# Peptides against a protein of PDB entry 2N1D: the designs that were tried, part 70

Target 1, 169 residues: chain A of PDB entry 2N1D
Amino acid sequence: EVKVKIPEELKPWLVDDWDLITRQKQLFYLPAKKNVDSILEDYANYKKSRGNTDNKEYAVNEVVAGIKEYFNVMLGTQLLYKFERPQYAEILADHPDAPMSQVYGAPHLLRLFVRIGAMLAYTPLDEKSLALLLNYLHDFLKYLAKNSATLFSASDYEVAPPEYHRKAV

## One batch from the design tools (peptide; made by RFdiffusion4, then SolubleMPNN)

Design b1_p17_6_s4 (from b1_p17_6, 7 letters changed)
Fold by OpenDDE base, seed 3:
Structure b1_p17_6_s4 (fold): chain B 169 residues (1-169), chain A 17 residues (1-17)
Amino acid sequence: as target 1 above (169 residues)
Amino acid sequence: MLEKLKKLTEKIVKILS
């Protein structure tokens, strides 16, 4: 498996995220106040503001586009806990034409990087190319870590109603 | 899914390299 290193600052959040949903039976509020699209846009703007508006800007845009696509492809099948399945079904019914990057937020985006490594292992990339991609992914993760205080909060979750429990468990 | 990710990854790497 290709290892995507999660910043140490974000590892506790992954545990909290899991606990909120699986143990406390809470759900991330959807649609997200700050969705994946917005997070990626902020990242792109952040990178642009740090200079190098040359080939680096184009590269960042492609990385953003790639991460967005990764997320949209993997969300439904790879990034959800069992308890979140009914919520996802409702989202699909209510927003059939919306990409999930417009619905979900930072916690689910972070989960992408927990899962993406296994998917990358199936790509016929040489070691150098894979390392290059990983560098960009890690750069984005570093950005998430830097902004973790504003991106990750337990207050973005809410206790699922009793009727949800009945269809989820 | 995997095939789509594979193509996407290859595309991104090609652009970034």
Scores: peptide ipSAE 0.239, ipTM 0.835, DockQ to the pose 0.782
Fold by OpenDDE base, seed 4:
Structure b1_p17_6_s4 (fold): chain B 169 residues (1-169), chain A 17 residues (1-17)
Amino acid sequence: as target 1 above (169 residues)
Amino acid sequence: MLEKLKKLTEKIVKILS
């Protein structure tokens, strides 16, 4: 399995995220106040502001596009806790054509990196190519860690109503 | 899904490498 290292700063959040949903029966507020698209855009702009060369900027944009597509592909089947399934169903019903990167936010985006390693293991990438990709992914994760105070907050969750509990697993 | 992810990854790696 390909290991994507989650920054130590973000590991506690993964636990909190899990606890908020599975134990406290809360849901992340959707649509996200700051969705995955905007987070990725901010990251790209951040990298640009760091004085990147044109080629490096292009590479970052492609990585951003890739992460976005990874997220959109994997969200529904790989990144949700069972308790979140009814919420997801409602989102699909209300916004059938909207990419989930426009609906979900930082917590779910972070979950992607917990799962993506296993998926990458099925891709026949040479060691050099894989290392390169991982470097970009880790760089993005570092960005998330740097901005964790604004991106990850329990206040973005809300207690699910009783009627939700009845249809939730 | 897995196949799509493979193709996407290969595309990105091709661009980045």
Scores: peptide ipSAE 0.204, ipTM 0.815, DockQ to the pose 0.735
Fold by OpenDDE base, seed 2:
Structure b1_p17_6_s4 (fold): chain B 169 residues (1-169), chain A 17 residues (1-17)
Amino acid sequence: as target 1 above (169 residues)
Amino acid sequence: MLEKLKKLTEKIVKILS
């Protein structure tokens, strides 16, 4: 197992996110007001403003691109609760050519880091290379934690209508 | 999907190292 450490301040949000969807039968409002693409762009700009070298800036951009790709690949199959699947189907119908990083937001992005470790375990990476990648992922997670007050809010969720419940059965 | 992730990860690691 490859362990991706989630910041302690974000762990309660994961529980709240799960509760909102699974127990309270709410849905994250889509398309997101601030989508994954925007969050990653803000992170990249944040790192740039901190006086990184050209090489480090380049590395951050590649990590951002990688996270985006991971998200787009894994969202539909790995990051959704069962209750969210009808919504996802509707999104695919309404936005057939749009990457999910342009539709979904911070909560689903955070879920990626809960699941990505298991996927990385199947990659034949040496420990040094894996540690380097994990350092960048953890750095991004720390950024999410720092901005958690603006990125994660229960007000971005809404009660699913009765007709949705019928679809979700 | 797993193969895609493997190749993507390998690519990223090569860039970072």
Scores: peptide ipSAE 0.222, ipTM 0.825, DockQ to the pose 0.729
Fold by OpenDDE base, seed 5:
Structure b1_p17_6_s4 (fold): chain B 169 residues (1-169), chain A 17 residues (1-17)
Amino acid sequence: as target 1 above (169 residues)
Amino acid sequence: MLEKLKKLTEKIVKILS
């Protein structure tokens, strides 16, 4: 499969995220205080503020758009733990026309990059093209790592109520 | 879903190339 390198700084968070949901039976608070759309917008603005050329700015915008689309396509089927399924169903009912990038936040966005590599392996892209895409994805991941203190926090999770447990079990 | 992702990836690569 295609290898997407997760920054070492973010790997422990993936474990904590899994533990919060699966073992501690907590849920990420939705809608997210800072959703995926906002994170991607901040990244784009960050890149533009670094004095990039117009061509590079355009490329960043397209990468952001692509990541957003990847997330919206994969969230429901690829990025959720079983315990999160009832919450997702409720979100769909409450926000039927909203893209999930406007509802979910950084933890679920990070999960995308754990799964996207396997999906990219099914594309007929040549090695050079794939490497180029990966470079941009890794650049974004580097941004997430740089801002991890503000983007990833256990305080964004809450214990699911007993009523939810009945739905999940 | 895979087909959609393939097309999306192809589009992005074309733009970035």
Scores: peptide ipSAE 0.216, ipTM 0.821, DockQ to the pose 0.741

Design b1_p17_7_s1 (from b1_p17_7, 8 letters changed)
Fold by OpenDDE base, seed 3:
Structure b1_p17_7_s1 (fold): chain B 169 residues (1-169), chain A 17 residues (1-17)
Amino acid sequence: as target 1 above (169 residues)
Amino acid sequence: DIEELKKALEKLLSALK
């Protein structure tokens, strides 16, 4: 398995995220006030503002596109806790053609990076390609860590209503 | 899903090179 290092600043959030949903039976408010698309856009713009070369800007854009695609592929099958399944089903019914990157936000995006390492193992990557990809993934994670105060908050969760509990069992 | 992810990975890697 390819190891994608999660910044130490974000590891506690993964625990809190898990606790909010699994133990406290809360749900992340959807659609997200700041969805994955906007987070990735902000990251790309942030990188542009740092005076990157054209080549580096191009690479960042491709990384953003890739992360978005990874997220949209993985969200429904790999990134949800069991308690979130009914919510996801409702989202699919209400937004059948919308990519999940327009619905979900930072917490679920962060969950992607917990799983992405294993997914990378399914592709025969040479050492150079792997190193390059990991560098960009880690750069993005560093960005998330720098902006964690605004991206990750328990206030974005809410207690699931009783009717949700009934269909979640 | 996994196949789509593989495709995405390949696309990303190709673009980064």
Scores: peptide ipSAE 0.133, ipTM 0.760, DockQ to the pose 0.179
Fold by OpenDDE base, seed 5:
Order: C-alpha cells, then structure tokens, then sequence
Structure b1_p17_7_s1 (fold): chain B 169 residues (1-169), chain A 17 residues (1-17)
C-alpha cells in the first residue's frame, strides 16, 4: 500500500473529528460554510499567486480536479462514519444533483487523504508517476495544515437532535 | 467505485505528465 503522509498538525484533528462524530454524537453542519470546492479553489489561487509557470498552473488545476473527483466519488461510500449516514441521506434527498464537494467541507476532505493511499494501490504506477502524484498530494496537504486554524474547528459541529439518534445506529 | 477511481487517477496522471 502507498503511504500518504498526513502532516503532524492535522493528525490530532482526525482524532477530534472522529471523537466529535462517533463518541459525542455530533454532526458537521451542512452545507459547509466553506465547502470543498471553495477550499480547492483557494488552493489553486494560492499556487497561481506564487508566480508559477503556465505549465505548473495547468498541473495544479488538474490536481484540483482530480481531488474533487475523488472526493465526490468516495464521500458517500468510504468517508462517512456510520453515525453520519442519515445526514448524508437527507442531503441527497434535498440536493439530489449537487456534488458533495459543494456540500461538505475540510474535515471530510481530510478524511479522503487517509484513504487515498489504498486507492493508489488499485492502479499500478511507475515510480516516477507515483512520485509526481504524491508530491502534489503532499503539497495540498501542506496547504491544509497551513490553513488549519480557519479550516478545522469543533464549532462547525453540533449535537444531533434526539430524532436523529432514532435514525442512526 | 473502484473503476471510477482508476479512471480519475489515470486522468490525473495523464494531465500531470
């Protein structure tokens, strides 16, 4: 399995996120105040503002598109805790045509990178291609870590109401 | 969806090369 290194600054958040949902029975407020699309757009603009060449700008855009696609595909099947399933079902009912990257935010996006290593194992890649992809993924993760104070907050969660508990196992 | 992931990965890699 390919190892994608999560920045040390973000590892504690993964634990807090898990605790908020699974143990404290809270839910991330949806739709997110800052959704995945916005985060990716900010990242792209950040990279463009650093005087990158046209070729590098193109690459960043493709990486953003790739991450977005991965997120939209994986959110419902692999990135949710069991307690979040009823919320997801409600989102699908209310926004049937909206990509999840427009609904969910940074915590769920970060969960993607916990799983992405296994995803990469599904496709044989040469060493150079893998290294290139990993470099961009790590660069994005570094961006998330740099902006973690504004992207990750327990205040974005709220205690699920009693009626929700009846829907969730 | 494993197939979708593979397609996305291939597309990404193709664009980055």
Amino acid sequence: as target 1 above (169 residues)
Amino acid sequence: DIEELKKALEKLLSALK
Scores: peptide ipSAE 0.132, ipTM 0.753, DockQ to the pose 0.149
Fold by OpenDDE base, seed 2:
Structure b1_p17_7_s1 (fold): chain B 169 residues (1-169), chain A 17 residues (1-17)
Amino acid sequence: as target 1 above (169 residues)
Amino acid sequence: DIEELKKALEKLLSALK
């Protein structure tokens, strides 16, 4: 299996995220104050400011685009806990054509990287290509870790109302 | 769904090569 290592700084957040949703019955406030699109844009700009070569900048932009596409494909089917399903249904009803990268934020983006390794395992890749991709993914995760104080906060969650509980599992 | 994911991954990989 292809291993995408989550930075140690972010592992506790994955646990907190899970706990907030599944145990405390809270929901991430949507639409996100800082959505996935914005996070990826900030990352790209951050990399640009570091004086990268043109080729490196191009690669970063493509990685951003790839992560965005991957997120938009995976969010609805793979990244949600059962308790979040009614909320997602409401989002789809209100904004059926909106990409989820414009709705959801950092916590759900981080969940993507828990799943990507397994998916890469099913993709035949040469060792060099896989290593390169992993390096970029890990670089992005490192960026998330560096900015975790502003990207991840329990205050972005709120207790779901009783009427929500009745339609959620 | 899985097909779209594979397409996305292939696109990403192609861009990095």
Scores: peptide ipSAE 0.142, ipTM 0.764, DockQ to the pose 0.086
Fold by OpenDDE base, seed 4:
Structure b1_p17_7_s1 (fold): chain B 169 residues (1-169), chain A 17 residues (1-17)
Amino acid sequence: as target 1 above (169 residues)
Amino acid sequence: DIEELKKALEKLLSALK
């Protein structure tokens, strides 16, 4: 198993996110006010403003691209709770060609990092490559933690309408 | 290091698909 450490600031949010969806039967408002694309762009710009070398800037851009693609691949199949499935189906119907990184936001992006460790365990990466990737992933998670007050809020969720409850539990 | 990172990301993505 490859362990991707979630910052302590974000661990409570994972619980809150789970609770809002599964127990309180709420849904994250879609399309997100700040979608994954925007979050990743802000991160890249943040890293750029820190005075990194060109190589580090390039690396950040590659990581951003990788996270985005990873998210877009994994969202529909791995990152949704059962209660969110009807919402996802509606999103696909309304926006069939839109990448999910343009629709979903920080909470779902964070869920990706809960899953990525297991996926990395099945990926044939040498120790050096794995360590390098983990360092960048942890750096991004640190960024999310630093901006958690603006990225994660229960106010971004809304109570699902009665008709929605009949579609999923 | 950049090439190593790219390879890591490519391998990750390939494993996801």
Scores: peptide ipSAE 0.161, ipTM 0.774, DockQ to the pose 0.657

Design b1_p17_7_s2 (from b1_p17_7, 8 letters changed)
Fold by OpenDDE base, seed 4:
Structure b1_p17_7_s2 (fold): chain B 169 residues (1-169), chain A 17 residues (1-17)
Amino acid sequence: as target 1 above (169 residues)
Amino acid sequence: DIEELKEALKKILESLK
C-alpha cells in the first residue's frame, strides 16, 4: 500500500467531520461556499506567488488538474458516508452535468487523501514517478493544513431535517 | 520531471475510469 501521510493538524478534523455527519447527523452545506475547484486554484496561485520556476508552476498545474479529476471520479463512489448518500442523489438530480469539484468543499477533498494511497497501489507507477507525485500530494496537504482554520469549520455543517433522516441510511 | 509527472497522473486517471 502506498502511504499518503495526512498532516497531524488535519487528523483531528477527519474525526470531527466523521462525528458531525455520522453521529450528529449533520450535512456539509452544499453547494460549498468554497468548492474544491477554488481551493485547488488558490493552491496553484499560492505556489506561483512563492517564486517558483516555470517548470515547477506547470507541474503544480498538472497536479491540480489531476487532483480535481481524481476527486470528481472518486467522490460519489468512495468518499461519502452512508448518511450523505441522499444529499448526493439530490445534487446529481439538480446538477447532473456539474463536476462534484464545483459542489463539494475541503472536507470531502481531504477524504480523498485518506483513500488515495490504496488506489495508487493499483496503478502501475514506477518508483520515481510515484515519489514525485507523493511529494506534490504532501505539499498540497501541507497547504490544506496551513489554511485549515478557514477551510475546515463545523459551521459549514447543518443539522439535517427530519425528512432527510427518513431517507438516509 | 514534468513529463514523468504527467505520465504518472495519466496512468492514475486511466486506472480510475
Scores: peptide ipSAE 0.127, ipTM 0.737, DockQ to the pose 0.697
Fold by OpenDDE base, seed 3:
Structure b1_p17_7_s2 (fold): chain B 169 residues (1-169), chain A 17 residues (1-17)
Amino acid sequence: as target 1 above (169 residues)
Amino acid sequence: DIEELKEALKKILESLK
């Protein structure tokens, strides 16, 4: 398995996220106030503002596009806790044509990076290419960590109603 | 789908070269 290192600052959030959903039976409010698309856009703009409007800009755009694609592919099958399945089904029914990157937010995006390492193993990459990709992924994770105060908050979750519990449990 | 992930990854790799 390819190891994608999660910044230490974000590891406690993964635990809190898990606790909010699985133990406290809460749900992330959907659609997200700040969805994955906007987060990635902000990242891209951040990178552009730091200079390197050459090959680096093009590379960042492709990385953003790739992360978005990864997220949209993996959200429904790999990134959800069991308790979130009914919510996801409702989202699909209400937004059948919307990519999940327009619905979900930072917590679920972060979950992607817990799983992405295993998914990267499905493609035969040489060591140099893999290292380069990992550098960009880690750069993005660093961005998430830098903005964690605004991206990750328990206030974005809410207690699921009793009728939801009956569907999920 | 895994194939879609592969395609996305290839796209990224092309841009990073």
Scores: peptide ipSAE 0.119, ipTM 0.744, DockQ to the pose 0.149
Fold by OpenDDE base, seed 2:
Order: sequence, then C-alpha cells, then structure tokens
Structure b1_p17_7_s2 (fold): chain B 169 residues (1-169), chain A 17 residues (1-17)
Amino acid sequence: as target 1 above (169 residues)
Amino acid sequence: DIEELKEALKKILESLK
C-alpha cells in the first residue's frame, strides 16, 4: 500500500462529512459554490505566486490536471456514500456531459485522497518517482488544510427533503 | 476509466521526471 498522509487538520472533517451525510441525512449543495476546478486553479496560481521555476510550474500544472482527471474518473464509482447516489443520478440526468469537477467541491475532492494511495499501489513506479509524486500530493493536501476554513463548512450541506429519503433508502 | 487514470498518472510522471 502507498501511504498518502491526510493532514491532521482535515481528518476531523472527513468524519464530519461522513456524519452529515450518513447520520444526519444531509446533502452537499450542488452545484458547489466553489467546485473542484476552481480549487485546483487556485492552488496552481498559489504555487505560481511563490516564485517557482518554469519546470516546477509545469509540474504543478500536470499534477493539477492529473488530480482533476482522477477525480472525474473516481467520483461516481468510488467517492460517494450510498445516501448520495440519488443526488448523483439527478446531476447526471440534468448535466450528462459536465465533468464532475465542475459540479462537486472540496469535501468530495478530499475523499479522493483517501482512495488514491490504494490506486497508486497498482502503478509500477520506481521509488524516486513515487516519492516525488507523493510530495506533490501532500503539498496539495497541505494547501487544502491551510484553506480549510473557507473550503470545508457544514453550512454547505442541507437536510435532504422527505421525498429524497424515500428514494435514497 | 482505468485507461484515463493511467494516462493522467503518466503525464504526472513525465512532468516530475
């Protein structure tokens, strides 16, 4: 297993996210006020403003692109709780061609990093390449932690209506 | 889906050297 360390600041949020949805039967408001695309763009711009070399900037852009693609591939099949399935179906029906990175936000993006380690374990990478990739992933997670006050909030969730409960089971 | 992920990872690896 490839270990992707979630910052301690964000671990409680993963629990709160799970609790809001599975126990309190709430849903993250969609489309997100700040979607994954926007978060990744802000991160890239943040890294650029720190005086990185051209090579470093290029690497960040590719990492951002990779995270985005990975998110879009994984969201529907791996990142949703059962209670969120009807909501996802509604999104697909209303916006069949929209990438999920334009619909979902920070909480679901964070869930990706809970899964990414297991997926990387199946990728044949040399130790140097893997370490470098992990450094970038951890750097992004650190960015999320630094901006957690604006990215993660229970106010972005709302109680699902009774009619939703009936189809969510 | 898996192929798309592989391509994404490939690009990342290429950029990271």
Scores: peptide ipSAE 0.126, ipTM 0.752, DockQ to the pose 0.089
Fold by OpenDDE base, seed 1:
Structure b1_p17_7_s2 (fold): chain B 169 residues (1-169), chain A 17 residues (1-17)
Amino acid sequence: as target 1 above (169 residues)
Amino acid sequence: DIEELKEALKKILESLK
């Protein structure tokens, strides 16, 4: 298994996210105020503003595109808690043609990195390529940690209504 | 889908080489 190290600063948030939904029966407000697309765009712009070479800029763009693709593939099947399934169904009904990266936000994006290591293990990568990829993924995670105060907040969640509980049994 | 993920990863790897 490929190990993707999540910054220590973000690990408590994963616990809080889990607690808010599974124990407190809250839901992340959708569509997200700041969706995954915008987060990735901000990251790319941040990297470009740091004076990267053309090759590095190209690599960042591809990493962003890759993360987006991973997220859109994984969200519905791998990243949701059981309690979130009815909400996801409603999102699909209301936004049938929208990629989930335009609907969900930072908390769900962070969940991707809990699972991405296992997915990468299915791809035959030489040691050098894997190390290089991991460096970019870790760089992005560091960016999330740096901006955690604005990206992760319990105020983005709300208590699910009683009628939702009936759907989520 | 694992195959889709692999394709996305291939694009990333190409850019990193």
Scores: peptide ipSAE 0.122, ipTM 0.743, DockQ to the pose 0.149

Design b1_p17_7_s3 (from b1_p17_7, 8 letters changed)
Fold by OpenDDE base, seed 2:
Structure b1_p17_7_s3 (fold): chain B 169 residues (1-169), chain A 17 residues (1-17)
Amino acid sequence: as target 1 above (169 residues)
Amino acid sequence: DIKELLEALKKILEALK
């Protein structure tokens, strides 16, 4: 299996995220105050400001686009806990054509990287290409870790109302 | 879903070349 290393700073957040939703029965406030699109845009701008070459700038843009697309594909089917399903259904009903990268935020984006390693294992890649891809993914994760104080907060969650509990686990 | 995922990965790979 291809291992995508999650920064140590973010591992506790994954646990907190799981706890908030599955045990405390809270929901991430949607639409996100800072959505995935904005996070990726900020990352791209951050990389640009670091004085990257034209080639690297292009690569970063494509990586951002790839992550966005991957997120939009995976969110509804792979990244949600059972308790979050009714909320997702409400989002789809209200905005059926909206990309989920404009609705969800950092916590769900981070969940994507828990899954990507397994997916890469089923994708035939030469060793060099895989190493390069992993480097870019890890670079982005490091960015998330550096900005974790503003991207990940329990205050972005709220206790689900009683009517939600009636239609959720 | 798998098709779209592969497309996303393909784009990333193309950017790395």
Scores: peptide ipSAE 0.086, ipTM 0.740, DockQ to the pose 0.087
Fold by OpenDDE base, seed 5:
Structure b1_p17_7_s3 (fold): chain B 169 residues (1-169), chain A 17 residues (1-17)
Amino acid sequence: as target 1 above (169 residues)
Amino acid sequence: DIKELLEALKKILEALK
């Protein structure tokens, strides 16, 4: 098993996110005010502003691209609670060709990193390569933690309408 | 899913070398 350490500042949010959806029957407002694409872009720009070398900038771009692709693949099958499935189906119908990184936001992106450890266990990576990858993933998670006040808010959720409840049963 | 994930990870690893 590969362990991806979630910053302590973000762990309580995962619980709140779960509670809002599964217990309070709320939904994250879609499309997100700040989608995954914009979050990753801001991160890349943040890293570039830190005075990194050209080689490091290239690495950051590839990390961003990798996270984006990973999110787009995993969202529909691995990251959604049962209550969110009707909403996802509606999104697919309304935006059939749009990547989910343009629709969903920070809460769902954070859920990705809860699952990534198990997925990395299936990859034939040597210890050094795995450690290097984990360092960059942790660096991104630290960025999310630093910006958590603007990225994670219960006000981005709303109570699902009665019509939705009928679809979710 | 695993295939797509591996491709994404390989790109990252190549950039980190």
Scores: peptide ipSAE 0.080, ipTM 0.731, DockQ to the pose 0.089
Fold by OpenDDE base, seed 1:
Structure b1_p17_7_s3 (fold): chain B 169 residues (1-169), chain A 17 residues (1-17)
Amino acid sequence: as target 1 above (169 residues)
Amino acid sequence: DIKELLEALKKILEALK
């Protein structure tokens, strides 16, 4: 199994996120104030501002594109808690053609990296290729950790109304 | 969906070579 290391400063957030949804019965406010697309764009711009070569810039763009696509594929089937399913259904009804990277935000993006390790186990990657990919993924996670104060907040969640509870059970 | 994920990852790997 391939293990993607989550920064220690972000691990408590995963617990808080889980608690907010499953125990406190709250929902992340959608559409996100800062969606996955914008987070990835900011990361790409951040990397470009650091004086990368053309080749490195190209690589960053592809990493961003890959993460975005991975998120859009995985969100609906793998990244949601049971309590969030009615909300997701409502999003699909209201925004049927919108990619989920334009709807969801940092907390759900972080959940993606909890799953990616298992998916990488199915890829025929040699040791060097895997290490290189992991380096870029970890670099992005480091970026999330660096900006965690603005990306992760319990204030982005709200208590689900009673009507929602009936749909979720 | 796994196929799509693999394709996305393949693009990343291609860019890193």
Scores: peptide ipSAE 0.062, ipTM 0.719, DockQ to the pose 0.088
Fold by OpenDDE base, seed 4:
Structure b1_p17_7_s3 (fold): chain B 169 residues (1-169), chain A 17 residues (1-17)
Amino acid sequence: as target 1 above (169 residues)
Amino acid sequence: DIKELLEALKKILEALK
C-alpha cells in the first residue's frame, strides 16, 4: 500500500463525515453547493495565481483532470457509505448523464484520497513517478486543508427523512 | 518532470478503467 498522508486538519473531518452519515443518519446535500468540479477549478486557479511556471500550470491542469476522472470512476463503487446508496441511485436516475464531480462535493472528494493509496499500489509506477504524483496529491490536500472551513461543514448535511431511513438501513 | 507526471496519471487512469 502506498501511503497518502491526509493533513491533520482534515482527519477529524473524516470522522465527522462518517459520524454524520453512519451514526446520525444524515445525508450530504445534493447536488453540492460547491461541487468537485468547482473545487478543482478553484485549486487550478489558485495555483496559477501563485506564480507558477507554464509547465507547472500544465501539470496542475493534468492533475486536476486526473483527480476529476478518478473521482468520477470511483464515487459510485468505492466512496459511498451504505447509507448513501439510495441517494446515489436517485442521483443517477435524475441525472443519468452528469458526472458525479458535478453533483458531489468536498467530503466525498476527500474520501477519494483515503482510498487512493491502495489503488496506487496496483498501478505500475516507478518510484520517481509515484513520488511526483504524491507531491501533487499532497499539495491538493493541503489546499483542501487550507480551505477546510468553507469546504467542510456539518451544515451541508441534512437529516434523512423517515422513508429514506427505512429503505437505507 | 512533466513527462513523468503525465505518464503516472495516464497509468492511473488506465488502471481505473
Scores: peptide ipSAE 0.062, ipTM 0.704, DockQ to the pose 0.679

